# Peptides against a protein of PDB entry 7PB4: the designs that were tried, part 36

Target 1, 105 residues: chain A of PDB entry 7PB4
Amino acid sequence: KMLNIKEYKEKLLSTLGEFLEDHFPLPDRSVKKKKKNIQESSVNLITLHEMLEILINRLFDVPHDPYVKISDSFWPPYVELLLRNGIALRHPEDPTRIRLEAFHQ
Target 2, 218 residues: chain B of PDB entry 7PB4
Amino acid sequence: DALQMAVGYFEKGPIKASQNKDKTLEKHLKTVENVAWKNGLASEEIDILLNIALSGKFGNAVNTRILKCMIPATVISEDSVVKAVSWLCVGKCSGSTKVLFYRWLVAMFDFIDRKEQINLLYGFFFASLQDDALCPYVCHLLYLLTKKENVKPFRVRKLLDLQAKMGMQPHLQALLSLYKFFAPALISVSLPVRKKIYFKNSENLWKTALLAVKQRNR

## One batch from the design tools (peptide; aimed at target 1 F103)

Design b2_p10_8_s1 (made by RFdiffusion4, then SolubleMPNN; from b2_p10_8, 4 letters changed)
Fold by OpenDDE base, seed 4:
Structure b2_p10_8_s1 (fold): chain B 105 residues (1-105), chain C 218 residues (1-218), chain A 10 residues (1-10)
Amino acid sequence: as target 1 above (105 residues)
Amino acid sequence: as target 2 above (218 residues)
Amino acid sequence: LREMIQELLE
């Protein structure tokens, strides 16, 4: 059962990869190193694919606490997209934590 | 410069617990408003102030006033818009601020220097169509952004579902008509031939300012 | 997106 779940996960992620890249790409942050000291926090944003992978992995690795903490690498539009479409849910007591919902049915 | 001091105040925040915090804030806000409406703001000033207005650093009244004076002198940086959309999704701004932002975005669309990155946000804007308060303005924005490559079967289905739910709204019909133009095979439904595209007048708040910007840049 | 994920999960 676990092997089938992993294979299913990989297949799901691979199939979604092209779709996510085409329809929900990251904005190209032209890191124009213009010298002005605005600490554009060089936060490396992860792809929506990577975000989903993290959520899926957490669900499988820690099913009793399947919540992932929202980091600065989580692009807010992606978080909102997942929440709005019911793919993810916020933790009821900690809004900084989200879990994957789609796989709990 | 008074404007630089005002922008710096909003960026850095109020330093000392001065007893007259509200008076100082109002003074700087009026400075920004006066310059914005008279001359417009530089792209860098808009970048800073737009982020502040959407970050939830200040109260809704202040954020609304800042957003209303996001009038460019010449251009708006596309990067500022991308950052702004990010802040909208953090959920620290009010629903009214979100509506105002989309109205602003539509009104200022022609003054944005580039559209490549905004076009990458197409899917996010499309996902916002389900918000009844945003839907009219998002339809207008999508009408401006939509290319043939954006017209996909799943988006057509979503628009038709929205039309079934909300009825034949003028803004939705305008977007559907554009979709049918790009991909007639995907939309079998007969759309009423509307001679006039009708969107809510989002630009009315900035009409005079926009005319002035266009005159300065000619 | 949700529908696609659901279709893939079925």
Scores: peptide ipSAE 0.039, ipTM 0.816, DockQ to the pose 0.193
OpenDDE base, seeds 1, 2, 3, 5: peptide ipSAE 0.041, 0.040, 0.038, 0.039; ipTM 0.818, 0.815, 0.810, 0.817; seeds 1, 2, 5 fail the geometry check

Design b2_p10_8_s2 (made by RFdiffusion4, then SolubleMPNN; from b2_p10_8, 5 letters changed)
Fold by OpenDDE base, seed 5:
Structure b2_p10_8_s2 (fold): chain B 105 residues (1-105), chain C 218 residues (1-218), chain A 10 residues (1-10)
Amino acid sequence: as target 1 above (105 residues)
Amino acid sequence: as target 2 above (218 residues)
Amino acid sequence: LRLMIEELLE
């Protein structure tokens, strides 16, 4: 039973990955040439798939504190997308933390 | 140059020591406004100032004035628009600023140098349709961006649901008509044949300025 | 997207 759940989860994650890549891709960072001074922090943005995976894993691993801290790797449009569609919720006291919404309550 | 000094002021922020911070800010803001409406701004100046206006670095009144003077001399960089959309999502700007940005984006659409990255943002713009204040302007933007590949069954369903909720709004009908044009099999509902597509605020705040820009670039 | 995530959590 546990093996089947894991395989099913992996299959769903893969299917979700394709959908997210097609409809919500990261913008191509134009390799702005090294103009020195604008510290555009070279923070690698994670995919929406990776973001969701982090949120899902946190919910399963730490159900009593399912919140994830928003890092600089979190592309703001993705955060907004998740919040606006009711997929994620902000922590009521800490707007820098988000959790996956419990869809089954 | 007075403009470079003004842009530099907004970029670096107010130098701590000036007792007359408000007068200095107003002076630089007027400089930007005067140049923008007279000559337009360079793409680099728009890149800097647009980000500042949306970052929440200054108050809403200042941000609104900056956005109103984001008039290009020639072109707007697509990268500036992508960054701007990112700032909108950070939530440091007011709802009125978001509306103004979408109005600006529609008004300036033809002056954006490339559309490839903006087209990738299609899903994000579409997700903003649920915001009643943004919906008319987002529909107009989507009308400009929509390709056949963007017309998916789930998006059709969402538009029909919005129409059921909001009624037969002219901006929704315009977008649905375009969707039906690209994918008639997905939209079985008879849409009223409107001879004229109507979007709210077809006359944008920048009409006179844009005419002047087009005349200078001929 | 929401439906797909709901299915993942199921």
Scores: peptide ipSAE 0.035, ipTM 0.799, DockQ to the pose 0.372
OpenDDE base, seeds 1, 2, 3, 4: peptide ipSAE 0.034, 0.035, 0.033, 0.034; ipTM 0.805, 0.802, 0.800, 0.804; seeds 1, 4 fail the geometry check

Design b2_p10_8_s3 (made by RFdiffusion4, then SolubleMPNN; from b2_p10_8, 6 letters changed)
Fold by OpenDDE base, seed 2:
Parts: C-alpha cells; sequence; structure tokens
Structure b2_p10_8_s3 (fold): chain B 105 residues (1-105), chain C 218 residues (1-218), chain A 10 residues (1-10)
C-alpha cells in the first residue's frame, strides 16, 4: 500500500511536471538591475511543480497538520492559481499557511 | 523635482511624525496625476508606482488613483507588468483594482516594450477567466496575446464550458473565434460570423492620454 | 489544472 502511494505520487508529479513547465513556466527574472546598495536577497523562486511536490509531501508525511508555510520562494501567482482552482486551501486561522485540498474525502 | 519627491513619498511611505499626513499624500498624488496626464510618466516611475498601487501599502482610493494615472511618456517595461501581475495575485488589492488593472493592461498593451515574458503569463491570465468581473477584460487581453501554440484542447474545452455556463458573451465569442482561426479542427461548433469584435472599451478611461502619447512618440 | 490533478490523484 505505501509503495503504491509513493509510486503513484512520483507518477503524478512527473506527469504534472511536463504540463506545468509547458503551461505555467516561471518568467525569466533576467533583469537583475544592479541597483547598488539594497541587497534584495535574490530569493530563488521554485517551480509550480516543486510547490505541488511540497504540498503533496506534507499531506502524506503529516496528514494531521498538512499545512505548508508560504515562503518567499513561493511565487504569488502560483499560490493564487492553486487557491483559485481549489487545489489548495489557506489555513483558517493563519493565511500564511496552505494545504493541498483533500480531493478523496 | 516635484515628481521625484512625490514618487519618493509613495516608495518610502509616510513619515510617522507628520500631523498632516493626508494633506501631504493628496499633494503628492495630485503631482503624479498632473504630470502623468500632461506628459506621461517615465518607465522607472511607472515601475515604482504600479507596484505600490497593487501592494496594498495604501488604501483602495489611493491605489485606484495611482493606477488611473499609470500613463507612459514613451514605454512601459515588461518587467513592471510581470511584477504587477505578481502583486495582483497576492490578493492585497480589491476586486475593483484587479478589474482596473486588466483594463489598464489592455489599454496600454501597445506601449509595453516587450511581450516575451508577458506571453509566459498566458496560463495565469487564462485561469482568471473564471472570475465573472475579470472575464471580459481577460478575454480581450488573451485575444491580444494568443498565438497558435497557446491554443490547446484543454483550453478550448474550458472556453466552451465557460460559454455553456455564462452564455454566448461577445468577448468570449471573440476569443473563441481567434482560437478557431488558429486551430479550426479543435472547434467544431459553428461560431456566429460577427463582423465586429466587441470588447468592453477598456481604453475609454485613457483615450485622450493615449492619443497624446502616440502623437508625442511619432 | 484541477481536473488534471483530480484525474491524477484519483
Amino acid sequence: as target 1 above (105 residues)
Amino acid sequence: as target 2 above (218 residues)
Amino acid sequence: LRLMIEELLL
């Protein structure tokens, strides 16, 4: 049972990866304008695939608290895409935390 | 320069100690409005002010006024638009601000310097079609952005489902007609041959200003 | 995307 869930998860993520890369790629932040002094920490944005992987992993690893904290690596358009499509939900008391929607309940 | 002082005020925010915060804010806002409508704004000024208008740093009334005066002197940077879409998705702006942004984006579309990165946002704009308030303006934006490679079976299905839900809306028919032009095999449905494409006039708010910008850049 | 995720999660 657990092996089938892992294999299923990997297959799910692989199939999603190609689709998400083709249809929801990250914009190239190529214009690092060298503004001098403010160390804008170049937060590396993660892909939508990586974001979904984190959410899926959290749901499987910690099913009683399946919420992930939104980090600066989470591109806001991706967060909104997941929330608007009902793929993710915000925590009712902490809007900085999101979970994968349990489609199987 | 008065404009630089005004932009700097919005960027840094109000100094806590000023008793006349509202008067100072109104003075700077009027400075930005006057310059924007008379001469347009530089790409750098638009970059700063557009992000401020969508960040939720100020109230909805201020954000709306800032966004209404995002008129370019010459061009708008594509990077400013990408950042603006990012802020739009953070959800700190009102629904009315979102509608105004899409109207602005359609109206200013020809003044954006490049469109390569905006085309990468196609999927995000397409996902916003489900919002009834945004749908007319998003259809217009997608009509301007759509290339043959964007016309996929799943998007055709979603547009047909949306048409089934919302009825035969002129803006949705315009987008479907473009999809049928690029991929006739994906759309078996007979679309009414409308000679005129009717989008909501997003440009109406800026029509006079846009004419002046086009005349100055000729 | 939701339908795809639903189809993949089912």
Scores: peptide ipSAE 0.037, ipTM 0.731, DockQ to the pose 0.262
OpenDDE base, seeds 1, 3, 4, 5: peptide ipSAE 0.036, 0.036, 0.037, 0.036; ipTM 0.711, 0.751, 0.787, 0.721; seeds 1, 4 fail the geometry check

Design b2_p10_8_s4 (made by RFdiffusion4, then SolubleMPNN; from b2_p10_8, 5 letters changed)
Fold by OpenDDE base, seed 2:
Structure b2_p10_8_s4 (fold): chain B 105 residues (1-105), chain C 218 residues (1-218), chain A 10 residues (1-10)
Amino acid sequence: as target 1 above (105 residues)
Amino acid sequence: as target 2 above (218 residues)
Amino acid sequence: LRQMIEELLL
């Protein structure tokens, strides 16, 4: 059972990866304006695939608290995409936390 | 410069100690409005003010006035648009501000310096078609952005499903007609041959300003 | 995207 879930998860993520890369790529932040002094912390944004992987992993690893904290690596358009399509839900009391929607309930 | 002081005020925010915060805000807002409508704004000024208008730093009335003044002197940076879309998705702006942003984006589309990064946002704009308030303006934006490579079977299905739910809307028919032009095999449905494409006139708010910008850049 | 995720999660 657990092996089948892991393989299923890997297959899901693999199949999603190509689709997400083609249709929802990260925009190139090429213009790091060399403004000298303010260390704009170059927060590396994660891909939509990586975001979904985090959400899926949390659902499987901690099913009783499947919520992930939104970090600065979470690109806001991706968060909004997941929420608007009912793929993710915000925590009712903490809008900084999101979970994968349980499509099987 | 009065404009630099005004932009700096919006960027840094109000200094806590001023008893006349509202008068100071109104003075700076009027400065931005006057310069924007007379001369347009530099790309750097638009970059700062556009993000402020969408960040939720100020109230909806102020944000709306700022956004209405996002008139370029020459060009708008595509990076400003990408950042603006990010702020739009944070959800700190009102629904009316979102509608105004898409109207602005359509109206100012030709003044954006590059389109490469905006084209990468195609999927996000397409996902916003389900918002009834945004749908007319998003269809117009997608009509301007759509390339052959964007026309996929799943997007065709979503547009047809949306048409089934909302009825035959002129803006949706315009987008579907473009999709049929690029991929006739994906759209077997007979679309009414409308000689004239009817989008909501996004330009109406900026028509005079846009004419002035085009005259200065000739 | 949801349908694809649903089809993949089912």
Scores: peptide ipSAE 0.044, ipTM 0.808, DockQ to the pose 0.263
OpenDDE base, seeds 1, 3, 4, 5: peptide ipSAE 0.042, 0.041, 0.043, 0.039; ipTM 0.773, 0.809, 0.806, 0.800; seed 4 fails the geometry check

## One batch from the design tools (peptide; aimed at target 1 Y8 L12 F19 L20)

Design b2_p11_3 (made by RFdiffusion4)
Pose (drawn by RFdiffusion4):
Parts: C-alpha cells; sequence; structure tokens
Structure b2_p11_3 (pose): chain A 91 residues (1-28, 43-105), chain B 212 residues (1-189, 196-218), chain P 11 residues (1-11)
C-alpha cells in the first residue's frame, strides 16, 4: 500500500511540475518558480499545522499569488496581507 | 449520405461571408435534426457534433440547435462526454450552452455506455457549484453521479459552506442528503428537480427509455 | 491545476 502511494505521489508530482513549466512559466529582483512556491506552501502546511502562513516576499511573482488565490489554492490571512496559506484539502 | 454531408459541413467550421451560406447552414442543420428526431443519431456523429457545438466555432443559435438535436439512436460514448467536459473547461462556451449541456447530460444519463470515466471527472463537476447559474443543474447531475468514493471531507465542508451561503435550497438539500447517506460520520444531513423537463424526449427515445 | 494540487495535498 505504501509503495503504491509513493509511486502515485511521485508520478503526480513529476507530471505536475511538467505541467507547471509548460503552462505557467516565469517572464524571463530574483523570482522563484511557481513550483518552489507551491513546495514552500505545502511544506509549511504540514510542518506548522497551527500556523501555515508564509510571508510574501519580493521573490513571489504577484501573478502567481493571484493565480493561486483565484483558483482556491491559496488563502489570504484575515488581517495580515503579507501572509498566505495553503487550502487544507486533506480535511 | 444526407447526414454525413452535414457532419462534414460542420467539421469544416464556419465559412466566408453569407451570400447563400445561411440557407446552406439551415439545410444541413435541418437534415441533422430531422434524422435526430426521426430515428436518432449514431455514437460517432454525436461525438462529432456535441464537441463542435461545445467549441467556440459557430454562433450560439447553431450550438443550441445542435445540443437540442443530440438524440442517440443507441448509446453515447463516454469519451465524447469526457471531451465535452474538456471543452467546458476551455471556457469559450456560452453560459446558456453550458446550462443546456448539463440538462442534456442529466437527460441522457442512462444512454451513456459507461460512466466510470465520467465519474472520474467528479472534481470538475463539483467545482462548477460556485457558479450560481449552473448550481441546480450541477446538483442534479451530481445526485445521479455520486458514489460512496466521491464523498470526500473537503467536498462535504465546501457543500455545507455553500448551503450556508445560498440557504437550504432543494437541490443542495438533495445532494446533501445523498452525502449524509454515504458518509454519516462526516456530517448529518432524488428526486424532483426544477427545470428538469426532458427537452429531448422523442417517441423513439421514450420507447428506448421504457426498454431500459 | 487545482485538482492536481488537491490530490497532492490530500496524500
Amino acid sequence: KMLNIKEYKEKLLSTLGEFLEDHFPLPDVNLITLHEMLEILINRLFDVPHDPYVKISDSFWPPYVELLLRNGIALRHPEDPTRIRLEAFHQ
Amino acid sequence: DALQMAVGYFEKGPIKASQNKDKTLEKHLKTVENVAWKNGLASEEIDILLNIALSGKFGNAVNTRILKCMIPATVISEDSVVKAVSWLCVGKCSGSTKVLFYRWLVAMFDFIDRKEQINLLYGFFFASLQDDALCPYVCHLLYLLTKKENVKPFRVRKLLDLQAKMGMQPHLQALLSLYKFFAPALISVKIYFKNSENLWKTALLAVKQRNR
Amino acid sequence: LFLMVEELVSL
């Protein structure tokens, strides 16, 4: 069961990365890829389940933040505009 | 054959400015509906015309008439439905066309050969609940399509939030009751649906439904 | 994108 989940996870992640690079590229400060942004969000969601918010830096491309906000992937902090969290789809 | 000429004409897409082209389009569309309302269409023709109508090609009236004449002689391929869901996800489709398509998918539900690959699109179907114009028809579709495996906690939470936003709507209540039946531990709380008139009820489709 | 991210987070 564990190995099956692992194989599925790795396949989903690789295909997701390819899809992101194909459909959500950077334009050309130092910006990070959308993949790294999603990785940071997923890591913070499980590492700190009581505070899954991550500050928005200059490396976050505003179009990516707005894309994640429009599609129900990322959620804004009720008071602090510089923080965003990942939607807890697992619960 | 008389119908294949119209299928090919619709596959060619819209043509130049209209000198006599309006009459030609009308003749081809009349031929298709006559065949559809007399004895029905085959799976291949349906696969072609449904995806042509759900694409950006042709105006709204042509797509509406094509959708209203999508009556199967036998069965409907599920791959056609998958491509139709894909065309909906493209977004170059009219709102009224989308409503008509969901009505058609509800009406033609028992005429699709397989429904497992359609159930795999449960997520795309569920995401359309945000749209309050598609909400009743999407709820009607999900009432038919929902299996036990589809009742995930995230979906229950989002459906409860939607109920709180819109109120205890009949279609929302029916879908929530189905979710309760399938997963009572995740939440406490098929039949009549408004605007569920079968627009595509021909006589032969009726005899096939009774034979079903 | 949303569904793929949802499947990944749900794991």

Design b2_p11_3_s1 (made by RFdiffusion4, then SolubleMPNN; from b2_p11_3, 3 letters changed)
Fold by OpenDDE base, seed 1:
Structure b2_p11_3_s1 (fold): chain B 105 residues (1-105), chain C 218 residues (1-218), chain A 11 residues (1-11)
Amino acid sequence: as target 1 above (105 residues)
Amino acid sequence: as target 2 above (218 residues)
Amino acid sequence: LRLMIEELVQL
């Protein structure tokens, strides 16, 4: 039973990943290495899939504090997408933290 | 030149020691406005100033004035638009600034050098249809961006749900008609045959400037 | 997207 749930979760995550790459891809950073000193923060943006995995894992691992700190790797459009669709919620006191919405009705 | 000094002021921020911060800001803002409306701005200047206007670095009045003068001399970089959308999502700008940005994006759409990365943002723009203030302008933007590949069953459902909530809005009907053109099997609903597509005239704010840009680029 | 995530969380 637990193995089947894990495999099913992995399959769902994979299918979700494909969907997210098709419909919500990261923009290609034209990393034109023009040498000038603008510290374009070389922060590697994570995929929406990876962001969701982090949120899901946090909900399971720490259900009493399911909030994840928004890092510079979190692309703002993804954060906004999750919040607007009611997939994620901001922490009421700390807008830098988000959680997966508890769909436990 | 005066424009470079003005752009540099907005980019670097006010030097702490100026007793007349507001007068200096107004001087530089007027410089940008005058050049933008007269000649347009270079793509690099738009890149800098557009991000500043959306970053929340300055007050809403300043941001609004900057956005109103984001008039290209020739082209707008697609990268500037992608970065601007990112700043828009950080939530440091007002709702009115967001509306103004989408109006600007529609008005300036033909002056954007490339569309490949903007087309990748299709899903994000589509998600913004839920904002009642943005919806008319987002529908117009999506009407310009929509390809056959973007017309999916789940998006059709969302548009129909929005129509059920908001009623038969002209901008929503225009987008639905385009969706029906690309994927007639997904839209069983009879759409009124409107010969004319009616979007809110987003271009009105820049009409004179856009005419001047088109004349300079001929 | 929401439905897919809801299904994942209910697991």
Scores: peptide ipSAE 0.148, ipTM 0.841, DockQ to the pose 0.359
OpenDDE base, seeds 2, 3, 4, 5: peptide ipSAE 0.144, 0.147, 0.141, 0.141; ipTM 0.839, 0.834, 0.836, 0.839

Design b2_p11_3_s2 (made by RFdiffusion4, then SolubleMPNN; from b2_p11_3, 4 letters changed)
Fold by OpenDDE base, seed 4:
Structure b2_p11_3_s2 (fold): chain B 105 residues (1-105), chain C 218 residues (1-218), chain A 11 residues (1-11)
Amino acid sequence: as target 1 above (105 residues)
Amino acid sequence: as target 2 above (218 residues)
Amino acid sequence: LRLMIKELVEL
């Protein structure tokens, strides 16, 4: 039973990864946010998979405060995608924080 | 030149000391508008100004006017569009600005230098179909972008669900017809054979400007 | 996507 659950979870994660790569890939050209200062901080954008992993882990590790701060590594289209599809929610008081939707209600 | 000064003003922002901030802004905005409608803008100027219009740096009225004059001299950089979509998703622009952007993107689609990265944004544009105000224009954009590889069962389901919700809208029917063309097995529903594809606002705000651009680039 | 994530969280 436990082995089957782990294998199933791995298969789901793999299938999710493939789905995200196929349908929501990062553009090859890094969206350089020109902040005011000349430093082209090539902020390495994380994948949608990595973003979801962060959100999932936060929900499990800190269930009483499951919110993650939106970093510069969070590609805005990904954030918007998660929010619009009801996968994530913004913190009611801090729009810079998002959580995974509580699917357990 | 006057255009470089105007673009520089929008990029750097107003210098604190100007008592006539609004007059200066209006002067520079008129400069951009005049050049854009007469000659078009260089790709670099569009890159700067398009991002400014969507960043929320200025008020909605200014952003709307900037976006309305994003007329290319020759081409629009694909990178500018990718950045613009990123800004659009930050949510610092109004709903009306979002609508205007998608109208602009459809109107200027042929002037974008490359489509490879824009095609990667397909899923994000498709997600915007849920916005009733954007839906007509997003359908038109998706109609221009859709390839066989984009036609997936989950997208077909979402389009059919949207059709059930909003009825048989011409723009949605046009997109569904294209989907059926690429993947007939995924769409069991009989679509009315429309001889003419209809998208809302085929007469775009830029009709005259686009004709002028096409004439200059011939 | 939502269904896949829901399934992952429920495991």
Scores: peptide ipSAE 0.147, ipTM 0.832, DockQ to the pose 0.342
OpenDDE base, seeds 1, 2, 3, 5: peptide ipSAE 0.115, 0.091, 0.141, 0.124; ipTM 0.777, 0.527, 0.820, 0.790

Design b2_p11_3_s3 (made by RFdiffusion4, then SolubleMPNN; from b2_p11_3, 4 letters changed)
Fold by OpenDDE base, seed 5:
Structure b2_p11_3_s3 (fold): chain B 105 residues (1-105), chain C 218 residues (1-218), chain A 11 residues (1-11)
Amino acid sequence: as target 1 above (105 residues)
Amino acid sequence: as target 2 above (218 residues)
Amino acid sequence: LALMIKELVEL
């Protein structure tokens, strides 16, 4: 049973990868290294695929606390996309934490 | 320069020590407004001020006034728009600010230097169609951005579902007509042949300023 | 997950 869930998860993530890259790519950071001191923290943004993988992994690994803390690597448009479409939910007391919605209720 | 001092004030924030914070804020805001409406703003000034207006650093009244004066002298950087969309998603701005931003984006669309990265945001704009307040302006934006490659069966279904829910809205019909032009096989429904595409006139707030910008750049 | 995918694909 657990092996089948893991394989299903991997297949799901693989199938989503191409779709997410085509329709929700990260904007090309024109790293114009113009030296101006805008501490735009060079935080490497993760893909939507990686974000979903983190959320799915947390749900499976820690089902009693399935919440993930939003880091600076989480691109805000992706967070809003997941929340607006009911794919993710904010923690009721901590808006910096999100979980995957349990679609199987 | 008075403008540089005003931009620097908004960027660095209010220096704690001034008893007359509101008077200083109003002075700098009026400076930005006056220059923007007379001459337009440089791309760098728009980059700074647009991010400030959407970051939630100031109150809604101030943010609204800043956003209303985001008038280019020449061009707007695409990177400024991408960053702005990111700020909209952080949720620190009001719904009225979001509407104003989309109106601004449509009105200023031709002044944006590049469209390649904005086109990559197509899916995010499309997802915002479900917001009833944004929908008319998002349809107009999507009408400007849509390429053949963006016209997918799932997006057609979503637009038809929205039409079923909201009725035959002029802005939605305009977008569907464009979709049918690019992919006639995906839209079996006969769309009424509208001779005139009708979008809400988003440009009305900036009409005089945009005419002046176009005259200076000729 | 299938519903999530469906919703993502429907986005």
Scores: peptide ipSAE 0.056, ipTM 0.786, DockQ to the pose 0.136
OpenDDE base, seeds 1, 2, 3, 4: peptide ipSAE 0.058, 0.057, 0.049, 0.048; ipTM 0.800, 0.796, 0.791, 0.800; seeds 1, 2, 3 fail the geometry check

Design b2_p11_3_s4 (made by RFdiffusion4, then SolubleMPNN; from b2_p11_3, 4 letters changed)
Fold by OpenDDE base, seed 4:
Order: sequence, then C-alpha cells, then structure tokens
Structure b2_p11_3_s4 (fold): chain B 105 residues (1-105), chain C 218 residues (1-218), chain A 11 residues (1-11)
Amino acid sequence: as target 1 above (105 residues)
Amino acid sequence: as target 2 above (218 residues)
Amino acid sequence: LRFMIEELVQL
C-alpha cells in the first residue's frame, strides 16, 4: 500500500513536471555576458515544478506554518499563476510569504 | 545628448519627486516623448524605459506617458518583452498600465526581433484571459502567437467556458476560429464564418508613429 | 493544473 502511494505520487509529480515544462517553461535568459557591471546577481530561477515541490513539502513538513518566503529564485509570473488560479495564497500580514491552498478544507 | 541624460534620469534618478524635481522630470519626459515620436527609440532605450514604466518606480501618470512613447527606431528586443511580463506580475503597476502594455505589445508585435521566448509565454497570456479588462487585447495577442501545438483540449474548454460567461465576443470568436482552423476535431461548435476579424484597434494610439517607423526601415 | 495539484496534496 505505501509503495503504491509513493510510486503514484512520483508518477503524478513527473506528469505534472512534464506538463509544466511544456506549457509554462522558464524563459531562456540568453544573457549575453556583456560585462556590463550590473551585478544582476544571476539568481537562478527555479522551475514551476520545483516551486510547487517546495510548497507541498512545506505544507507536509510544517503544517502549522505552511508559508514559504518568496525568494529571488521565484519567477514573478509563476507566483502570479499560482495565486490567480487559487493554488497558492499570500500570507495576510506578509505579502512576501505564500502557502499552498488547503484544498481539503 | 539630451536623450541619454533623460534616460539616465529615469534609470538612476531619484525615486520620489520633490517639488523642484517635477520640472526636471517633466523636462526629461518631454525629451523622451519628442525623440520617440520623431525618430523612435533604440532597443536599449526601450529596454530601460519599458522596465521603468512597469516597475512602479514612478506614479501612474508618468508610467503611462513613458509607455505611450515606447516607439522603436528599428526593433524591440524580445528580452525586453519577457522582462516586462515579469514586471506586470509583480503587481506594482496599475490595471490601466497593464491594459496599455497589452495594447502596446499588439501594436508593436511586428517590430519585436524574435518570437521564440514570447511563444513560451503563451500559457501565461492565456491565463490572463480571465481578466475582463485584458481579455480583448490578450485574445488579439494570442491570435498572433497561436500555433497548432498550442491548441489543446483544456484550452478549448476554457475558451468555450469564457464565451458562455461573457457571451459571443468578437475577439473570442476570432481566437476560437483560429483554434478551429488548427484543430477542427476539438471544436464541434459551428462558429459563424466571420470574414472580417474584429479586434479592438489597439494600434490607433501609435498608428502615425508606426507608419513612420515602417517608412524609415524600408 | 489545480486538479493535478489537488490530487498531489491528497496523497
């Protein structure tokens, strides 16, 4: 029973990953390394899959504080996509924190 | 030159206008407006000023005026558009600025140097169809971007649901007609054969400037 | 997308 749930979760995550890569890929930052001294710290943007994985894991690991702080690795279009579709919620007092929506309540 | 000083002011200048700064701001804004409408702006100038207009660094009136003068001399960088979409999602610009941006994007679409990365944003633009203020302009943008590979059953369903909610809007009908062209098996509904596609004339604001740009690049 | 996430959270 537990093995089947893990395998099913992995299969769902992989299928979700493929769907998200096909329909919501990261823009290729063809940052031509022209040495303009803008220390735009090349903040590595994470995929939407990785963002969801972080949110899911936080909900399971810390259910009493399921909020994740929005880092510079969070691409704003992904944050907006999650919020607009009711997949995530902003913290009521801290707009820099988001949680996965609890679909079971 | 005067344009470089004006762009530099918007990029590096003080975030808050103090009383004596309003005259300086207006001077630089007029400089940008005059050059943009007369000659167009370089891709680098558009890259800087477009991000400023969407970042919320200045008030809505200033942002609106900057965005209205985002007229290319030759081309607009695709990277500028990708960055601009990111700024729209940060939520520091007004709803009117978002509408104006989509009108601008449709009007300037042919002057964007590449479309590869913009095509990757298809899903994000499609998600913006639910915004009633954006919907007409997003439909027009999607009409320009849509390929056969973008026409999926779930997107067809969402468009039909949106049509059920909003009624038979000309811009939705245009997009659905294009979807039916690429994937006739996914759209069983008889769409009225409208010979003329009717989008809102988003380009009207820039019509004269766009004609001048096309004439200079011939 | 929401449905797939709902199924994942239910697991």
Scores: peptide ipSAE 0.130, ipTM 0.833, DockQ to the pose 0.359
OpenDDE base, seeds 1, 2, 3, 5: peptide ipSAE 0.119, 0.126, 0.081, 0.117; ipTM 0.824, 0.829, 0.820, 0.822; seed 3 fails the geometry check

Design b2_p11_4 (made by RFdiffusion4)
Pose (drawn by RFdiffusion4):
Structure b2_p11_4 (pose): chain A 91 residues (1-28, 43-105), chain B 212 residues (1-189, 196-218), chain P 11 residues (1-11)
Amino acid sequence: KMLNIKEYKEKLLSTLGEFLEDHFPLPDVNLITLHEMLEILINRLFDVPHDPYVKISDSFWPPYVELLLRNGIALRHPEDPTRIRLEAFHQ
Amino acid sequence: DALQMAVGYFEKGPIKASQNKDKTLEKHLKTVENVAWKNGLASEEIDILLNIALSGKFGNAVNTRILKCMIPATVISEDSVVKAVSWLCVGKCSGSTKVLFYRWLVAMFDFIDRKEQINLLYGFFFASLQDDALCPYVCHLLYLLTKKENVKPFRVRKLLDLQAKMGMQPHLQALLSLYKFFAPALISVKIYFKNSENLWKTALLAVKQRNR
Amino acid sequence: SPLLFQKVEQL
């Protein structure tokens, strides 16, 4: 069961990365890829389940933040505009 | 054949400025509906015309008439429905066309050969609940399509939030009751749906439904 | 993107 989940996870991640690079590229400060941004969000969601918010730095391309906000992937802090969290789809 | 000429004409897409082209389009569309309302269309023709209508090609009236004449002689391929859901995801489709398509999918539900690959699009179907114009028809469709495996906690939470936003609507209550039946531990709380009149009820389709 | 949302939801 574990190995099947692993194979599925790795296949989903690789295909997701390819899809992101194909459909959500950077334009050309130092910006990070959308993949790294999603990785940071996913890591913070499970590492700190009581505070899954990550600060928005200058490396976050505002179009990516707004994209994640429009599609229900990322959620804004009720008071702090510089923080965003990942939607807890698992619960 | 008389129908294949119209299918090819619609596959060619819209043409130049109209000198006599309006009459030509009308003749082809009349031929298609006559065939559809007399004995029905085959699976291949339906696969072609449904996806042509749900694409950006042709105006709204042509797409509406094509959708209103999408009556199967036998069955409907599921792959055509998958491509139709992909065309809905493209977004170059009219709202009224989307409502008509959901109504058609609800009406033609028992005439799709397989429904497992359609059930795999449960997420795309569920995401359309945000749209309050599609909400009743999407709820009617999910009432028919929902299996036990589809009742995930996230969807229960989002449906409860939508019920709190919109109120205890009949279609939302029916879908929530189905979710309760499938997963009572995730939440506490088929049949009549408004605007569920079968627009595509021909006599032959009626005999086939009774034979079903 | 709906497809992106779906891929992310499947994670």

